# Peptides against a protein of PDB entry 2AUS, part 129

Target 1, 323 residues: chain A of PDB entry 2AUS
Amino acid sequence: ADIKREVIVKDDKAETNPKWGFPPDKRPIELHIQYGVINLDKPPGPTSHEVVAWIKRILNLEKAGHGGTLDPKVSGVLPVALERATRVVQALLPAGKEYVALMHLHGDVPEDKIRAVMKEFEGEIIQRPPLRSAVKRRLRTRKVYYIEILEIDGRDVLFRVGVEAGTYIRSLIHHIGLALGVGAHMAELRRTRSGPFKEDETLVTLHDLVDYYHFWKEDGIEEYIRKAIQPMEKAVEHLPKIWIKDSAVAAVAHGANLTVPGIVKLNAGIKKGDLVAIMTLKDELVALGKAMMSTQEMIERSKGIAVDVEKVFMPRDWYPKLW

## One batch from the design tools (peptide; made by RFdiffusion4, then SolubleMPNN)

Design b2_p18_5_s2 (from b2_p18_5, 8 letters changed)
Fold by OpenDDE base, seed 5:
Structure b2_p18_5_s2 (fold): chain B 323 residues (1-323), chain A 18 residues (1-18)
Amino acid sequence: as target 1 above (323 residues)
Amino acid sequence: SSRLDRYVAPLAPRRYPP
C-alpha cells in the first residue's frame, strides 16, 4: 500500500464540473453506506464469513464481502465492503498484509540466533497452503517484505511481519522453528494491516457498529456510523490509478472500455495486465479494470483501449452522457 | 487480554453520543 506512485499529467487543462458525481467525502449517509467499506476489528472466535453475516444483519444490508479471510482464531483488520461496494474486495485480496505474531519456540535458543535466523526469512519463501485452505495445495513462493522483532521473552518471540497476500504466518513460524533447530508454533496472530486498511482511528468493532447504527436510527445521529464506514475509494488507494475526463465517466459507468483520449492523468509504472482503478477528477471510483497498455503506451498513443473495464461501481446517472 | 495488546494501535475509543 505504501508504494508512492508518480502521477503523470496528460491534460493539465482538464477541469471537472462540481455538480456532477458524489465525491467520497460528500455522500449522503445512505449513499455512503451503499458505497462503504468497514475497517473491522475482527474478534477471535468467529469466521470471517460469520462476521460479514453479522455486519449485514446489524446494518440491515443485503450484500457484503470481506477483503481477505482471517482464520477464526485470528483477530484484527478485516475490511468489509458493503452493498454496491461489495466487489471492491477484489482490489484488497491481492494487497499486502501486516501481522503481529507470537511465536512459541519448542526449545531454548540464544536471542542473537533468533534475530539472525528471522532476518534470513525476509525475502522470498516457499510455502504450501494448509489442508483447510480452499486454495489448491501447490508449493508457491511468497514475499516476506519485513520482519521486525518486537520482543523476545525466553521461548516467546513477538514480531511484526509484512507479507505478500496469501502468505501463511503459521507456515512461516513453522519454518523459522525448523531453521532454529527446536521447532516453533504460532501462539497468537493479529492482522494489523490489509493493504490501505490498518489499525487507526477507522478501526471499529462489531459492538461499535451496533451502537453507531442505533445512534443513527433511534437518535438521528449519523456522525458515528458515517465515521465507522470508509468510502469504497479507500479500498483502491493501493492500486495504480487512471483519472479520466468528465466526458468519459458516463461511458465507463455504462461498461465501455476506457480509451486513451479519456485519460487526464495516470500513475507511472502501470504494466499491461495490471489491475487499475479508473477514477474521476474528484477521486471517485468509476470502475476497476485490466490495463491493456503500459503507462508509457497510454502517454504516447493517441487512441486505443487503455483499460478493459471489468467491474463498474459508479451509477450510470452520476455523470451526464457527453457523447 | 492478548499479549499483542501493547503493540496494537489504540482502538478508536468507543464514541458515545454526548
Scores: peptide ipSAE 0.020, ipTM 0.533, DockQ to the pose 0.896
Fold by OpenDDE base, seed 4:
Structure b2_p18_5_s2 (fold): chain B 323 residues (1-323), chain A 18 residues (1-18)
Amino acid sequence: as target 1 above (323 residues)
Amino acid sequence: SSRLDRYVAPLAPRRYPP
């Protein structure tokens, strides 16, 4: 998620009208909520769906969705996209995840052997999805980006793990236990990261949301609820971006595909078929779409469909129709 | 107490540094 993508400028003279749109930092509170994502600290016990239903009740919302299921017993980072932002969760589903896990070993193993074997699980691993997964139980490769052992206390191993989306930590721990020769199980799991969402000052509890909503509705204090909700643009920070001319925004907001002449700047390393975020010059999310060209093709070509627009987020009226 | 009240309680102390 932290890969700084180079920005290639195609049109260095492109300006944006400050009167058009609503930049992420300048939305009225009601509009901020309509285009918001909560970095929720999911408590252990409830399902991710129950927590989303509670957020909808607390904040008086019609729609919300989460950026990837946490099991009932699993706590931590659950991005919850609100109202008009609900569909942005699709950007978070493929995003890398980080967890802190407590592994309990079923026998005594020397610390040096624990460290050595766990290091072998960094990189590509073969996983079978659990029986309860809606995913077809085919063997699949997944990437473990890193394993950091935090503590070893006898048979208890506390570790941080960065993984590709849809890596099953319970299955990883089971395989580590087999490789150690004693067996192991997952005692505890917390998700500490989901793409751009991490344990930071933006992480809020369900209790915080109750209090902050009351401060807004009863006391007229919007600061807390404003801070508790991230702009939907946060949920696409990890995606490759394409920034477009003001004249192209209204067309894309109406569901038109992005053509090459509309591009002002773009990230390096876009491949054909990648999920990309279409942004205004004010860093407002217009739409998500599928890249129909590479970055290089978008630079070299003068015409053609650059992005097949799949999901529009921006209202049609934020930018004028300039065509 | 609502079902929510059981789950809005403070999380147990983290076993790892923040």
Scores: peptide ipSAE 0.010, ipTM 0.517, DockQ to the pose 0.051
Fold by OpenDDE base, seed 1:
Structure b2_p18_5_s2 (fold): chain B 323 residues (1-323), chain A 18 residues (1-18)
Amino acid sequence: as target 1 above (323 residues)
Amino acid sequence: SSRLDRYVAPLAPRRYPP
């Protein structure tokens, strides 16, 4: 999410009709909920699935899904996509994660040695998924982007860690403990980031959602429930984007692949095979898809399939059919 | 309060209308 991608303009004269679509900032509350994502502070205790079921009950929803499992004992950032936005969670599964972890050492180790050894775990690590994981229990490489030690108190080490998706912090702590020679275990864990979702003013509890839904339904106060729900476009902020002509929107919303003539502007550094967000000129999410060309190929070519559309989000009627 | 609570806390909007 922190990587500002350059925007390359292909058509600087492309205009958008203000009467078409529903920009994220102009959605009526019911439509905002239908295309919403909650930045939930998951409490310790419940499973991520139980929490999603509770949100569905609280907000009277038919569908919802979460942006990556937190264990029952783990708290913090759990993106929950609502209703028509439910499948936007596929953009969050591969996204980087940040955690704050408490590691307990099984012996005494000098602080200088703790700091030195933990720094050696920045970069590529080999992990075996835990037995409880739905992932095949094969050895795999994962990236640790950074380790920041926050506090050392005897045998307790509090640290922040940025990791590639599907890195197991419990396994990392086990390997750190082995490298220190004394062994270690994970005492506590909180997720502080999941892609574009972090600990900020958008982070809400289950209790906040109960109260905010009540204020809307019983007191007619929309403000709180509106602020508690992010537009689905938030869930794709970390992806490379392609912005399309108004004339291409309805075709993509019907499930047609994006062709090169439909592109107005795009991010630099798109590679063939990348997950990309197809956007309107009003920053509305039309679809997610797989790039079939690089950014350079999308600039240089006059024709061809730019994006294989995997998941449409936009309704078919928001933009006119111009074919 | 865990040691985590010193470094990580919910930044939720106001629970009640003013």
Scores: peptide ipSAE 0.020, ipTM 0.583, DockQ to the pose 0.769
Fold by OpenDDE base, seed 2:
Structure b2_p18_5_s2 (fold): chain B 323 residues (1-323), chain A 18 residues (1-18)
Amino acid sequence: as target 1 above (323 residues)
Amino acid sequence: SSRLDRYVAPLAPRRYPP
């Protein structure tokens, strides 16, 4: 998620009108909630759906969605997109994940052998989805980005693991245990990262949300609930971005495809078929879409459809119709 | 309902600022 993408400027003279739109830092509290994402610390016990239903009750919301299921027993980072931002979870589903896991070994293994074998599980692994998953039980490759052993205490191995979306840590631990020759099981699991969302000052509990909502509604104090909710733009930080002219914003907000003349600046390395975020010059999320050309084609071409717009987030009236 | 209630009952507002 921390890949700094180069920004290529196509139109260095493009300005933005400060009177148009609502930048992420300038939304009234009600509008901030309508376009919000909570970095929730999911407790162990409830399902991710139960937790989302609870957030809707706490905050008096009609709609919410989560950025990727955590099992009932799994705690930690669960991004929950609110109201008009609910569909932004589509950007988080394919995002990399990090976990801290406790693996319990079923026999004694020398620490040097544990370290050597766990290092061999960095890279591509073959997994079959568990029976309980809605995913078809086909063998598939998944990438393990890194394994960091934090602690070894006899038969207990605490480790951090970065993985491709839809990697099953329980299955990884089972295979590590087989490779060690003694077998193993997953004792505990916490998710520490989901794309741009991590364990930081933005991580909040269900208890925090209850208290912060009461401070707003009973005491008139908005500060806490405002800090507890991230702007929806946080949920697209890891995506390649295309920034557009003010004159293109209203058309895209009406569901028109982005054409090449509307582009002001863009990230390097966009490929045809990539999920991209269409942004204003004030870093407001207009829409998600599929790139119809590469970064290079978007630079070289004077015309054509750059992005097939799939999901509009911005209201149609934030920018004037200039067509 | 009944499972949420077990996790909700401990989540009564404490009403102290963080």
Scores: peptide ipSAE 0.007, ipTM 0.491, DockQ to the pose 0.132

Design b2_p18_5_s3 (from b2_p18_5, 6 letters changed)
Fold by OpenDDE base, seed 2:
Structure b2_p18_5_s3 (fold): chain B 323 residues (1-323), chain A 18 residues (1-18)
Amino acid sequence: as target 1 above (323 residues)
Amino acid sequence: TSKLDRYVAPLPPREFPP
């Protein structure tokens, strides 16, 4: 999510009409909610589905979806996409995750050995999904990006861990315990990051949402509920982006594939098959799609399908039909 | 009492891949 992608400009003369669209910062409150994502601090106890159902009741919403399940006992960062933004969670499911975990060791181990062995679990690990997961129980590799020991207190090890999507921290801790020779279990777990969503000023509780909705509906104060909801564009910050001409926006918003002539600028390092975000020149999310070309092919070619459009978000009327 | 009470948010930033 923190990878800075180079931006390659293909058309340096392309301008955007300020009268068209609704940039993330210029949406009326109702429209902001319709295209919103909450960075929710999920409490321990409820399922991720129960929490989504509560948000729908609190905010009087028809639809919502979450950016990757947290177990009932797990707290922390749960992105919840609202209404018309509900399907933006597709961008968050494959995103990396960070956790703070408490590991309890079943025996005494010297601190130097704990540190040495936990460092060996950075990189590629072999995991089998737990029985409770809907995922087929095949052995698979997962990347551990980093392990940072925060505190060692006897048999309790507090650590931060960055992992590839679908890495099971419970299984990681079990394998660390086996490598230490004493065994271990996961005592506590909090998710501190899900792609672009982290513990920052945008993190809100269910209680905050109740209060902020009340301040809006009863007191007419929109400021709090506006700040508690992020624009859906936040949920695609970590994706490679393609920015398109105003003349291409309405076609893509109608579900047409993006063709090479519609591209103004794009990120470097797009590969064929990558999930990409199609953006306006005002950084509005038009659609998610599958890259049909590399960045290099999108630069070199004058024609062809650049992106197979899988999911449109933008309304069809925000930009005029120019075809 | 959660033993996660030893966790002080926010932690220092790290390079987080994708």
Scores: peptide ipSAE 0.024, ipTM 0.696, DockQ to the pose 0.104; fails the geometry check
Fold by OpenDDE base, seed 5:
Structure b2_p18_5_s3 (fold): chain B 323 residues (1-323), chain A 18 residues (1-18)
Amino acid sequence: as target 1 above (323 residues)
Amino acid sequence: TSKLDRYVAPLPPREFPP
């Protein structure tokens, strides 16, 4: 998520009309909610689906979706996309995850051995999905990006772990316990990051949402509920982006594929088949789509389909038809 | 109190993969 992507400019003369669209920072509160994502601190106890249902009830919403399931007992960062933004969660599902985990060892192990063995689990690991997962129980490789031991207290090991999407921390801890020779289990787990969403000032509780919605509806105070909801564009910050001409926005908003002439600037390192965010020059999310070309092909070619548009977010009327 | 509560503070930006 924090990987800075180079921006390659294809059309340095392209301007944007300030009268068109609704930049993420300039949406009326109702529109901000319609295109919002909550960085929810999910409490332990409820399912991610129950929490989404509660948010819908609290905020009087028809639709919402979450950016990746947390087990009932797991707390922390659960991005919840609202209303028109609901489908932006597809950008968050494949995103990396960070957790803080408490591992309990079933025997005494020297601290030096704990540290050495846990370091060996950085990199590629083979996992089998747990029985409770909706995923077919095939062996799969997953990346552990980093393991940071925070505290060792006898048989309790508190650690931070960055992982590829769909890495099972419970399974990781089980394998670490086997490698240590004593066995281990996951005592506690909190998700501290989901792609661009982390534990920061944007993290809110269900209680905060109740209060902030009340302040808006009863007291006319929009500030709190506005701050509690991130623009949907936050949910695509980690994706490679393609910025398009104002003249291309309405076509893409109607579901037309992005063609090469519509590109103003783009991130480096786009590969064919990548999920990409199509943005306006005002950093508004128009659509998500599949790259049909590499970055290099999008630079070198004068024509062709650059992105197969899979999901439109922008309303059709925010930009005029200029074709 | 969960042992996790001590580590909820924002850590310095690490290069977190997408």
Scores: peptide ipSAE 0.020, ipTM 0.598, DockQ to the pose 0.177
Fold by OpenDDE base, seed 3:
Structure b2_p18_5_s3 (fold): chain B 323 residues (1-323), chain A 18 residues (1-18)
Amino acid sequence: as target 1 above (323 residues)
Amino acid sequence: TSKLDRYVAPLPPREFPP
């Protein structure tokens, strides 16, 4: 999520009309909510679905969706996409996750051995999905990006772990316990990151959302609810981006595929088959799609389909038809 | 107070993979 992608400019003379569209910073509060994502601090106890249902009641919404299930007992970062942004959660499914976990060992192990064995679990691991997962119970490889031991207190090991999407921390702790020879279980778990969403000033509780909605509806103070909701563009920060001409925006917003002449600038390292975000020159999300060309092919070619458009977010009327 | 309550503070930004 934090990896800066190089931006290659294809048309350095391309301008954008400031009267067209609604940049993330210029949306009226109602429109900001319609295209919003909450960085929710999920409490322990409720399911992720119950929490989404509560947000819909608090904010008087028809639709919402979450960026990846947390178990009932697990707290922390749950991105909740609102209304017209609901489908943006699909961009967060492949995104990395960070957790803080408390592992309880079933026997005494020297601290040096704990540190040595846990370091061996950095990199590729083989996992089997738990019985409670809707995923087919086939063995699969997952990447552990890092393990950081925060505290060792006898049989209790507190650690931070960065993992590939769909890595099961409970299964990781079970395998660490087996490698230590004493066994272990997951005592506590918090998710501290989901792609671009982390524990920062944007993290809000269900209580904050109640209070901030009342301040807006009863007192006319919109600033709190505006800060509590992130623009949907936040949910695609980790994706490779393609920025398009104003003349291409309305076509893509109608579901037309992006052609090479519509590209103004793009990120380096796009491969054929990658999920990409199509953006305006004002950093508005138009659509998600599948790259049909590499970055290099999009630079070298004068024509052809660059992106197969799968999911349109932008309304059809924000930009005029210029054809 | 869970041992996790001590770590609910914003942790320093680490470079996180996409």
Scores: peptide ipSAE 0.022, ipTM 0.618, DockQ to the pose 0.151
Fold by OpenDDE base, seed 1:
Structure b2_p18_5_s3 (fold): chain B 323 residues (1-323), chain A 18 residues (1-18)
Amino acid sequence: as target 1 above (323 residues)
Amino acid sequence: TSKLDRYVAPLPPREFPP
C-alpha cells in the first residue's frame, strides 16, 4: 500500500473543467457520506456484520459494506464503505493486512530460540483455512511480509505481523508453536492495517460516530462527521491508477470500457489482469476495472481497450456526455 | 487489561507491501 508508483504522463496539455464533477475535498456533506468510507476501530465482541448494521442505524444509511471480516473477538481496523461507495470494499479484500497478535506458548522456550524460529516464518508459508472460513479448505501458500517481536514475557509473545490477504494468524501461531516444539495458541488479535487504512487520526469508534452524527443533526456541526468519513478514493490509494480526459469520463461512468485515447497519465508497472482505479484529473474515482494492457502497451498503442470496466462509482451526470 | 491495550497507540509507520 505504501509503494509510491511512478506516474507516466501521456498528454501534458490535458486540462480539466473545474465546473465538472465533485472532487473529494469539495463534496457537500450528504454527498461525502454517499461516497464515504469509515476507518472503524471495531470493538471486540460483535461480528463485522453486526457492526456494519449498527453503522447503518447510527448514520441512517440504506447500504454499507466492510473491507474484510474480523472475527468477533478481533478488534481494530475495519474499513466500512457507505451507500454508493459500498462496492469499493472489493479493492480492500486483496490488500495486505497488518496485525498485532499475542501468542501464548504451551511450554518454556528460550527467548533466542523464539526470535530465531519466528524469523524463519517471514516469507512463504503453507496454510489450511480454518473450518469457519467460507473459503474452500485447501492448503495454500501465503506470504508473511514481516514479523516484528514487540515483547516476550515468559510464555507470552507479542508481535506485529504483515501478511498477504487471507493469511490466518491463528494458523501461523499454531505452526510457530509446532516449530518451537511446545505448541502455541492465539490469545489476542488486533488488526492495525487493511491496505491504505491504518491506525491513524482517521480511526474512529462506534461511540465517536454516534456523537459526531448527533453534533451534525442536532447542533448543526458538520466538521466531526466530515472528518470521521474518508472519501471512497482513500479505499483505492493502494491500486495502480489511470487518469482520463474529461471527454472520456461520462463514457466510463456509463459503463464503457476505457480506450487508450482517453488516457492522460498512468502509473508505471501495470500488468495485464491487474485491478486498476480509473480516476479523473481531479482525483475522483470513476470506476474499477481489469487492465487489458500493460503500462507499456498503453503508452505505445494509439487505440484499443486499456481497461475492462467492472464497477462504476461515479454518477453519469457529473461530467457531460460528449458523444 | 489486555496486553494489546498497551499497543492500541499507532505503531510506528512501517513500509507496508502492496
Scores: peptide ipSAE 0.024, ipTM 0.682, DockQ to the pose 0.149

